# Ledger of designs, part 127: peptides against a protein of PDB entry 1IK9

Target 1, 211 residues: chain A of PDB entry 1IK9
Amino acid sequence: MERKISRIHLVSEPSITHFLQVSWEKTLESGFVITLTDGHSAWTGTVSESEISQEADDMAMEKGKYVGELRKALLSGAGPADVYTFNFSKESCYFFFEKNLKDVSFRLGSFNLEKVENPAEVIRELICYCLDTIAENQAKNEHLQKENERLLRDWNDVQGRFEKCVSAKEALETDLYKRFILVLNEKKTKIRSLHNKLLNAAQEREKDIKQ
Target 2, 207 residues: chain A of PDB entry 1IK9 as posed
Amino acid sequence: MERKISRIHLVSEPSITHFLQVSWEKTLESGFVITLTDGHSAWTGTVSESEISQEADDMAMEKGKYVGELRKALLSADVYTFNFSKESAYFFFEKNLKDVSFRLGSFNLEKVENPAEVIRELIAYALDTIAENQAKNEHLQKENERLLRDWNDVQGRFEKAVSAKEALETDLYKRFILVLNEKKTKIRSLHNKLLNAAQEREKDIKQ
Target 3, 195 residues: chain B of PDB entry 1IK9 as posed
Amino acid sequence: MERKISRIHLVSEPSITHFLQVSWEKTLESGFVITLTDGHSAWTGTVSESEISQEADDMAMEKGKYVGELRKALLSVYTFNFSKESAYFFFEKNLKDVSFRLGSFNLEKVENPAEVIRELIAYALDTIAENQAKNEHLQKENERLLRDWNDVQGRFEKAVSAKEALETDLYKRFILVLNEKKTKIRSLHNKLLNA

## One batch from the design tools (peptide; made by RFdiffusion4, then SolubleMPNN)

Design b2_p18_2_s1 (from b2_p18_2, 13 letters changed)
Fold by OpenDDE base, seed 3:
Structure b2_p18_2_s1 (fold): chain B 211 residues (1-211), chain C 211 residues (1-211), chain A 18 residues (1-18)
Amino acid sequence: as target 1 above (211 residues)
Amino acid sequence: as target 1 above (211 residues)
Amino acid sequence: SEEDKEGRELYRELREKE
């Protein structure tokens, strides 16, 4: 079961923050339970998948689009732009909400709620859910922070090894060239020595021919 | 201002979850505001730094140790081991709590609360604080998740570069040795050729002398 | 091969050269 609590303002009671809880299984399209509270009283209603389909049909709106609007209205609260207006009659227990566009407002949906006999229990459960959510999110934050610190250490370790590898590659190339030059110079010296011996032998032979 | 809300169970009402809100400035030692609610009624009291000091003195406990116990009792709720027991009289508005050890229980502190005239406002504010805390923690979680994903990408990039550097170092060594062998073999061939020329010249000279 | 011997000898000469 998924749950979202949002704060809303009712047109009839704009000075009193109300809380809208929506609970659903997997998808909002499959139906949901709506709970409204002012911190003293609570009202609850169940909306079925068939009712959602009927509301979409009555609006001549495609179901997926309608459910998308329901999700924005009921799960996001009044967005910063007052895109959704909420109305509730405590007498009739009739809840309805409108989408406000620049030049046009239209009713997006309406639900009949029932007054909860023991609102304190609903309010306590709502607070418990909030506290549990805070604890879960804190635990997740602590985990992510520790992982982030681990990844940063691991990155610094590999970066340092990489820099050492680059330096070691350059040093290896330099060392190998130095060693090669030393060996090559020895062979060049031996070649020069052998050429000089050949020249001397030729000069001695020329002296022997000249008696 | 810092705030912590915890759920507690009262000895007199063990079936009804109560919520204990503690609010303080910087340190709990400087004093705090305590609020108790059952989701219908609320009670509030203010505890001064002087009262905390007096309670510590009355207990013959060092102030820092006493404040440490207050923090555990009031900010952590009933720990999983029922280390702290909470008592409240709705008639007298007297709140007290005990620390339970294996063989000894002792009163840790007591506070006089006042019944709030408009509990719904306190409850609404408490729910608002919970919702704001959830939103802040969610935003922090999303940020940490994005950073974690970034650090993982950066680690994989450096790791891949490091592996390429290691392979390139090995390849460089192998290539340089191959090239050096080719050049040195040419010099060895030249040395052998010059030695053969010297041997031939010596044989010709020996023929000329026998002649 | 004689070439493999010469190659190994050159490789040794390069390694032994300080």
Scores: peptide ipSAE 0.018, ipTM 0.824, DockQ to the pose 0.004
Fold by OpenDDE base, seed 5:
Structure b2_p18_2_s1 (fold): chain B 211 residues (1-211), chain C 211 residues (1-211), chain A 18 residues (1-18)
Amino acid sequence: as target 1 above (211 residues)
Amino acid sequence: as target 1 above (211 residues)
Amino acid sequence: SEEDKEGRELYRELREKE
């Protein structure tokens, strides 16, 4: 079961933060359980897939688009101020919410809730879920932090090896050229020496023919 | 102000999870505010630095060690089951907790609490703090995840450049040696040709002298 | 040096013969 808890302000009680819990199995479209609390009282209602379909039809809205709007209203928490307005009557247990656009406000959904007999149990479970979520997120943060530190070390190690490889490539090229020049100069000196010996031998032969 | 909320089980009500909030400014040693709630009622007490010092003295324990034990009991949440036992009387508003060791249990601390007149306000604030902490931890998780993805990309890029550098170094060495061998062979052929010309010139001179 | 110049020329000849 998936769950989301959000802070909301009710039009009737703008000074008192309320908490809106929505719980669903796989998809919000398949239905959900809605719970409202003020930290003293709680109210719960079940919304079926058929009710969601009926509300979409009543709004003349495509079901997927309607569910998308429900998700934004009920799961996004306090988005930017004033996009969604929440209303609840403690007398009728009627909950409804509106989408406020620049030029038009319209009712997005309405649900009948029932007052919970033991609100303390619902509140305790809600706090437990929050504390469990904090612990899970802390463990995930610690894991991600350790992984970041590992990746940074691994990056520094490869970077250092890469820099050494670049420098070693340049040094290899320079060293090979220096060694090659030395060997070529030796061969060039030997060629010059052999040419001089040939020239001297030719000059001596020309002297021997002239007698 | 620093804050920690923990689930606890009271000896008097083991079936009902309670929540223990501890709030302090800089150090737990400087004093703290303790709040207990069952999701319906709340009780609060202030513990001063002088009371902490007095309890440490009464226990014949060094203050730093005592504060260390308080931190484990009051801030660690449910550590391993049964290390700390919590007791509270709703009649006397007396809260005390014990450390359970293998062979010895002893009272670690005791505080007088006062019943909160508006527990819903305390409960709402506690839930708000939990939801804020969840949001902060989610933002931190998303940041760390993005940083991990960046570091992994950067590592892959440097690793690929390093592998290319290694291959390029090996290829450079092989290529330079092949080119050097070609030029050395040309110079060696020229040296052999010049030696053969010198030998032929010497043989012709020996023929001319015998003639 | 003249030797370094000759070495550079020989190296240039090496590159031009491929």
Scores: peptide ipSAE 0.018, ipTM 0.826, DockQ to the pose 0.004
Fold by OpenDDE base, seed 1:
Structure b2_p18_2_s1 (fold): chain B 211 residues (1-211), chain C 211 residues (1-211), chain A 18 residues (1-18)
Amino acid sequence: as target 1 above (211 residues)
Amino acid sequence: as target 1 above (211 residues)
Amino acid sequence: SEEDKEGRELYRELREKE
């Protein structure tokens, strides 16, 4: 089961933060349980897939698009600049929400809720879920932090090896050229010596011919 | 201000999860506000630095060690295997907690709480804090995940450059030696040719002298 | 080949010359 808790503001009670909990199996499209609380009272209702389909049809909206709007409305929470307006009558237990566009507001959905007899249990369970979620997210963050530190160390190690490899390549090239020049110069000196010996031999032969 | 919310179980109501909120400035030693709730009622109390010091003295415990035990008791929450036992009387509003060791239990601290007149506000604020903490932790998690992915890419890039550098170093060495061998072999051939010319010139001179 | 022998000898001379 997936769950999302969001803060909402009701048009009827704008000074009191309400909490909207939605729980569903796999996809919101398959239906969901909605719970509303003000921290004292709670109201719950079950919305079926058939009701979601009926609301989409009544709105002449494609079901996938409608479910997409439901997900935004019910799972994002309402900030003061939110596109969605929430209404609830504690007397009728009728919950409805509207999407506000620049020039038009339209009802996106409506639910009949039931007052919870023991709201403290629902509130405690909601707080438990929040605390569990905090603990899980903290553990994930600590894990990601440790992995981040590991990756940074591994990066620094490879970077240092890479820099050493670059320097070693340049040093190798320089060393090989120096060694090559030494050997080549020895061979050049030998060639020059042999040419001088040939010139001397030719000069001596020319002297011997001239007696 | 720092805040921690923990689940606790009261000895008097072991079937009902209670929530213990502690809030403090910088260090728990400087005093704290304690709030207890069952999701319907709430109780709050302020514990001063002087009261913490007095409790430490009464226990004949060093203040830093005592504050360390308070931090474990009040901020860790009580699991079913926890070393700390929590007691609260709703009638007297007296809250106390004990540390359970193998052979001894001792009272670690006690607080007089006051019943909150509007528990719904305290509960709503507590839920708001939980939801804010979840959102902050999610944002941190997403950031760490993106940074982790970045570091992994950067590591792979440097690793690939390092492997290319190693291969390029080996290829450079091999190529330079091949080129050097070619040039040196040319010089060796020239030396051999010059030696042969010297031998021929010497043989011709020896023939001219015998002649 | 004799060239390969001379090449290996030169390779050794290049490595051994400080």
Scores: peptide ipSAE 0.017, ipTM 0.825, DockQ to the pose 0.004
Fold by OpenDDE base, seed 2:
Structure b2_p18_2_s1 (fold): chain B 211 residues (1-211), chain C 211 residues (1-211), chain A 18 residues (1-18)
Amino acid sequence: as target 1 above (211 residues)
Amino acid sequence: as target 1 above (211 residues)
Amino acid sequence: SEEDKEGRELYRELREKE
């Protein structure tokens, strides 16, 4: 079961924050339970898949689009944009909400609610759910924080190894070249010495021919 | 202002979850506001720094240790260990709590509360705080998740560069050695050739002398 | 230096043998 609690303002009671709880299984399209509370009273209703389909048909709206609008209205919380207006009559227990567009407002949906006999139980359960959600989110935050710290350490370790590898590569190249130059210079010196000996031998032979 | 809401069970009403809110400025030692609710009624009291000091003295407990126990009792939530027992009389509005040790239970503190005239406002505000805390924690979770994904990418990138650097170092060493061997072998061949020329010249001179 | 010239020439010889 999935659940979302949002703050709403009722047109009839704009000074009192109300809380709208929606509970559903897998998808909102399959139906949902709606609960409204003002912190003293509570009202609950059930909306079936058939009612959602009927409302979509009555609106001449594609069902997926309609459910998308329901999700925005009922689950997102009233975002800062008053795109959705909520109305509730305590006398009739009739809840309805409108989508406000630039040039037109239209009723998006309506639900008959029933007054809860023991609203304190509903309110306590709602607070319990909020506290449980806080605890879960805190545990997730602590986990993500520890993982983040681990990844940062691991990154620093690899970065340090990489920098050492780069430096070691450059040092290796330089050292190898220095060593090879020394050996090659020795061989070049020996070649020069041998050439000089050949030249001297040729000069001595030329002297021996000239007597 | 800091705030913590916890679930508690009262000895007198063990079937009903109660909520204990504590609000304080900077430290619990400076005093706090305590609110108890059952989702229908609410009771509030203020505990001053002087009262905390007096209770610590009456207990013959060091103030910092006493405040540490208050923090565990009132802010941690009743952890799964029933180390703290909570009592409240609706008639007297007297709230007290005990610490349960193996062989001894002792009163840790007591507070006179006052019944709130409009509990719905307190309950609504409490729910609002829970919802705000959920939203803040969700935003933090999303941020940490994105950072974690970034750090993982950065780690993979550096790791891949490091592996390439290691391989390139090994390849460089091997390649340099191969190239140097080729040059050295050429110089060795030239040395051998020059030695042979010297030997031939010496043999020719010896023939010319015998001739 | 002559050593630096020889070193540069060696570097050249090493590159020409790729």
Scores: peptide ipSAE 0.020, ipTM 0.826, DockQ to the pose 0.004

Design b2_p18_2_s2 (from b2_p18_2, 13 letters changed)
Fold by OpenDDE base, seed 2:
Structure b2_p18_2_s2 (fold): chain B 211 residues (1-211), chain C 211 residues (1-211), chain A 18 residues (1-18)
Amino acid sequence: as target 1 above (211 residues)
Amino acid sequence: as target 1 above (211 residues)
Amino acid sequence: SKEDEEGFKKYQELRKKE
């Protein structure tokens, strides 16, 4: 079961924060349980897949698009954009919400809720869920933090090895060239010495021919 | 202001989860506000720094150690270890808690609470705080996740560069050696050729002397 | 030459010590 709790403001009671809980299995399209509370009273209703389909048809809206609007209205929390207006009558237990556009407001959905006999249980369960969610998110945060610290260490280690490899490559190249030059110079000296010996031998032969 | 909400079980009402909120400024040692709720009623009390100091003295406990025990009892949530037992009388509004050790239980603290006139406001505010904490933790999780993904990419990039550097170092060394050998062999061939020319010149001179 | 082989051997020995 998936669940989302959001804060809403009712048009009838704008000074009192209400909490809207929606619970569903797999997808919101298959139906959901809606719970409204003001911290003293609670109201619950069930919305079936057939009701969602009927509302989509009545609106002449494609079902997936309609469910997408329900998800925005009921699950995202009424974002600061006041795009969705919520209404509830405690007398009739009728809950409805509207989507507000520039020049048009339209009813997006309406639900009959029932007053919960023991609202304290619903409120306690809601608080428990919030505390559990906090604990889960904290554990995830601690895990991600430790993983980030590990990845940072691993990155620093590889970076340090890479820099050492670059330096070692440059040092190796320099050393190899120095050694190469030394040996080449030795061989060049030997070649020059041998050429001088050949020149001397040729000069001596020319002297021997000239007597 | 710092705040912590925990679940507790009261000895008098073990079937009903209670919520204990503690609020403090900077340190728990400076005093705190305690709120108890069952989702229907709420009770609040204030504990001063002087009361904390007096309780520590009465217990013959060092203040920092005592505050450390208060923090464990009141803020960590009663962990699954049942080390702390909570008691509350709705009639007297007297809240006390005990630390349970192997062969000894002792009262760690006691507070007089006052029944809140409008518990719904306290409950709504508590739920709001939970939802805000969830949102903050979610934002932190998303940030840490993105950072984790970044660090992983950066690690892979450096690792790939390091491996390329190692391979390039080995290839460079091999190439430099091959080039070195080629040039050395050329010089050795030239030296051998010059030696042969010297030998031939010496043989010709010896022929000219014997002729 | 023996000297070039000794130079190469010394290099191989240096490489084996890394």
Scores: peptide ipSAE 0.015, ipTM 0.821, DockQ to the pose 0.004; fails the geometry check
Fold by OpenDDE base, seed 1:
Structure b2_p18_2_s2 (fold): chain B 211 residues (1-211), chain C 211 residues (1-211), chain A 18 residues (1-18)
Amino acid sequence: as target 1 above (211 residues)
Amino acid sequence: as target 1 above (211 residues)
Amino acid sequence: SKEDEEGFKKYQELRKKE
């Protein structure tokens, strides 16, 4: 079961924050349980998949698009506060909400709720869910923080190895070239020496031919 | 202001989850506001630094150690459920809690609370704080997740550069040695050729002298 | 030379130990 709690303001009681809980299985499209509370009273209703389909049809809206709007209205709570307007009559237990566009507002959905006999149980369960969610999110944050610290260490280690590899490559190249030049110069000196010996031998032979 | 909400069970009402909110400035030692609720009623009290000091003295416990025990009792909620026992009388509004050790239980502290006239406001504010905390923790989780994904990419990039650097170092060494051997062999061949020319010139000169 | 070959072998051995 998925659940979302949001804070809403009712048009009839704009000074009192209400809480809207929506619970569903897998997809909101398959129906949901809606619970409204003001921290003293609670109201609950069940919305079926057939009711969702009927509301979509009555609006002449494609079901997937309609469910997308329902999700924004009912699950986003602190969406831009002005896009969705919530209305509830405590007398009739009739809940409806509107989407406010620039030039037009239209009813997005309506539900009949029932007053909960023991609202304290619903409120306690809601607070329990919030505290459980906080604990889960804290544990996830601690895990992600530790993983972040691990990844940063691993990055620093590889970066340090990379820098050492670059420096070692440059040092190797420089050393190999220095050694190569030394050995080449030795061979060049030997070639020059042998060439001079050949020239001297040729000059001596030319002297011997000239007596 | 720091705040912690925990779920507790009262000895008098073990079937009903209660919520204990503690709010303080900087340190619990400087005093705190305690709020208890069952989701219908709420009770609040203020505990001063002087009362904390007096309770520590009455227990013959060092203040820092006592505050450490208060923090465990009042802020840990789901500590091992059996270590701290909470008691509250709705009639007297007297709240006290005990630390249960293996062979002894002792009173850790006591507070006089006052019944809140409008518990719905306290409950709404508590739920609002929970929802705000959830939103903050979710935003932190999303940030840490994105940072972890960044760090993982950066690690993979440096690792790939490091592997390329290692391979390039090995390839450079091999190529430089191959080139070095080729040039050295050319110089060795030239030295051998010059040496043979010198030997031939010496042999011809020796023939001319015998002649 | 034999010295160049020994220098190269010694370099290869040093690299195997890192």
Scores: peptide ipSAE 0.014, ipTM 0.820, DockQ to the pose 0.005; fails the geometry check
Fold by OpenDDE base, seed 5:
Structure b2_p18_2_s2 (fold): chain B 211 residues (1-211), chain C 211 residues (1-211), chain A 18 residues (1-18)
Amino acid sequence: as target 1 above (211 residues)
Amino acid sequence: as target 1 above (211 residues)
Amino acid sequence: SKEDEEGFKKYQELRKKE
């Protein structure tokens, strides 16, 4: 079961933070359970897939778009101030919410809730879920931090090896050229020496012919 | 102000999860505020630095060790089952906790609490703090995830450059050697040609002397 | 020549030891 808890302000009680819990199995479209609490009392209601479909039809909205708006209203928490307005009557247990646009406000949805007989159980379970979520997120943070530290070490190691490889390539090229020049100079000296010997032999032959 | 909320079980109400909030300014040693709630009622008490010092003295324990035990009892949440036992009387508002060791159990601390007049405010603030902590941890998780993805890309890039550098170094060595052999062979051919010319010149000179 | 190849092999072996 998936769950989202958000902090909301009711038009009727703007000074008292309320908490809106929405829970669903797989998709919000398949229906959900909504719970409202002020930290003393709680109210719950079940919204079926058929009710969601009916509300989408009543709004003349495509079901996927309507569910998308429900997600933003009920699951996003405090979006930018004033985009969604929440209303609840403790007397009728009627909950409704509106989308406020620049030029138009319209009712997005409405649910009949029932007062929970034991609100303390609902509140305790809600706090438990929050604490469990904190613990899970802390464990995930610690894991990600350790992975970051590992990746940074691995990056530094490869970077250092890369820099050494670049320097070694340049040094290799320089060394090979230096050695090549030395051997070429030796061969060039041998060629010069052999040419001088040929010139001397030719000069001696010209002397022997002149006699 | 630092804060920790933990889930605890009271000996008197083992089926009902309670929440223990501890809040302090800088150090737990300088004093703290303790709040207990069952999701319906709340109780609070302030523990001063002098009370902590007095309890450490009464226990004949070094203050730093005593504060270390307080941290484990009051801030660690559910440590391993049964290490700390919590007791609270709703009648006397007396809270005490014990450390259970294999061969000995002893009282670690005791506090007089006061019943909160408006428990809903305390519960709402506690839930708000949990939701704010979840949001902060989610933002940190998203940041760490993005950093992991960055570091992984950077590692792959450097690794690929390193592999190319290694291959390029091997290719450079092979190419320079091939070129070096070609030039050396050319010089060796010239040296052989010059030696043959010298041998022929010597043979012709020997013919001219016999003639 | 065999000598040039041996000189080259010896150079490669020296570099594998550095």
Scores: peptide ipSAE 0.013, ipTM 0.820, DockQ to the pose 0.004; fails the geometry check
Fold by OpenDDE base, seed 4:
Structure b2_p18_2_s2 (fold): chain B 211 residues (1-211), chain C 211 residues (1-211), chain A 18 residues (1-18)
Amino acid sequence: as target 1 above (211 residues)
Amino acid sequence: as target 1 above (211 residues)
Amino acid sequence: SKEDEEGFKKYQELRKKE
């Protein structure tokens, strides 16, 4: 079961934050349970897959698009731009919500809710779910933080090895060049010396032929 | 202000989860506000720094140690080992909690609470705090996740550069050695050729003298 | 030798591409 709790404002009670809980199995399209509470009273309704399909048809909206709008409205609350408006009558137990567009508002959905006889139990369970979610999220945060610290250490280790490799490459190259230049120069000097000896020997032989 | 909400069980109502909210400024030692709720009723009390000091003195416990026990009891609930037991009388509004040791239980603290006239407001605010905490923790989780993904990419990049550096160093060394060996061998061959020419010239001169 | 200079030039060109 998936669950989302959002705070909403009812048009009838704009000063009192209400809480909208939606619970569903796998996909919101397969139906959901909606619970509304003001912290004193609670109201619950079950919306079936058939009702969702009927509402989509009545709106002449493609079902997937309609479910996408339901998800935005019911799981996100009004959103930051007050795109959705929520209405509830405690007398009729009729809940409906509208999507507000620039030029027109339209009813996105409507549900008959039933007043919960024991609202305290629903409220306690809602608070329990919030506390469980906090604990789970904290545990995930601690895990991610430890992993972050591990990855940072691993990065520093590889970075340090990389820098040492670069420096070692440069040092090796420089050392090899210096050594090879020295040896090459020695060989060049020896070749020059041997050429001079050959030239001198040839000049001496030419003198010996000329008596 | 810091706040912690915990679920607790009262000895008088073991089947009904209660919620214990503690709110304080900077340190629990400087005093706190305690709120108890069952999702229908709420009770609140303010505990001053002087009362905390007095309770520590009455227990003959060092204040820092006592505050440490308060923190464990009031911010963690009973804990996994039922180390703390909570008691509340709705009639007297007297709240007390005990620390259970193997051989003895002792009262760790006691507070007079007052029944809240508008419990719905307290419950709504408590739920709001839970939802805010969930949102904050989710945002932190998303941030840490993105940071972990970044660090992993950065690690892979440095690792790849390091491997390339190692390979490039080995290739450079091998190439330099091969090239220098070739050049050195050419110079050695030229030196040997020049020495042979000198030896031949000397032998020819020795023949010319014997002739 | 000309070959020693060509070997050195090729090396300098490799270093300019990194």
Scores: peptide ipSAE 0.015, ipTM 0.821, DockQ to the pose 0.004; fails the geometry check

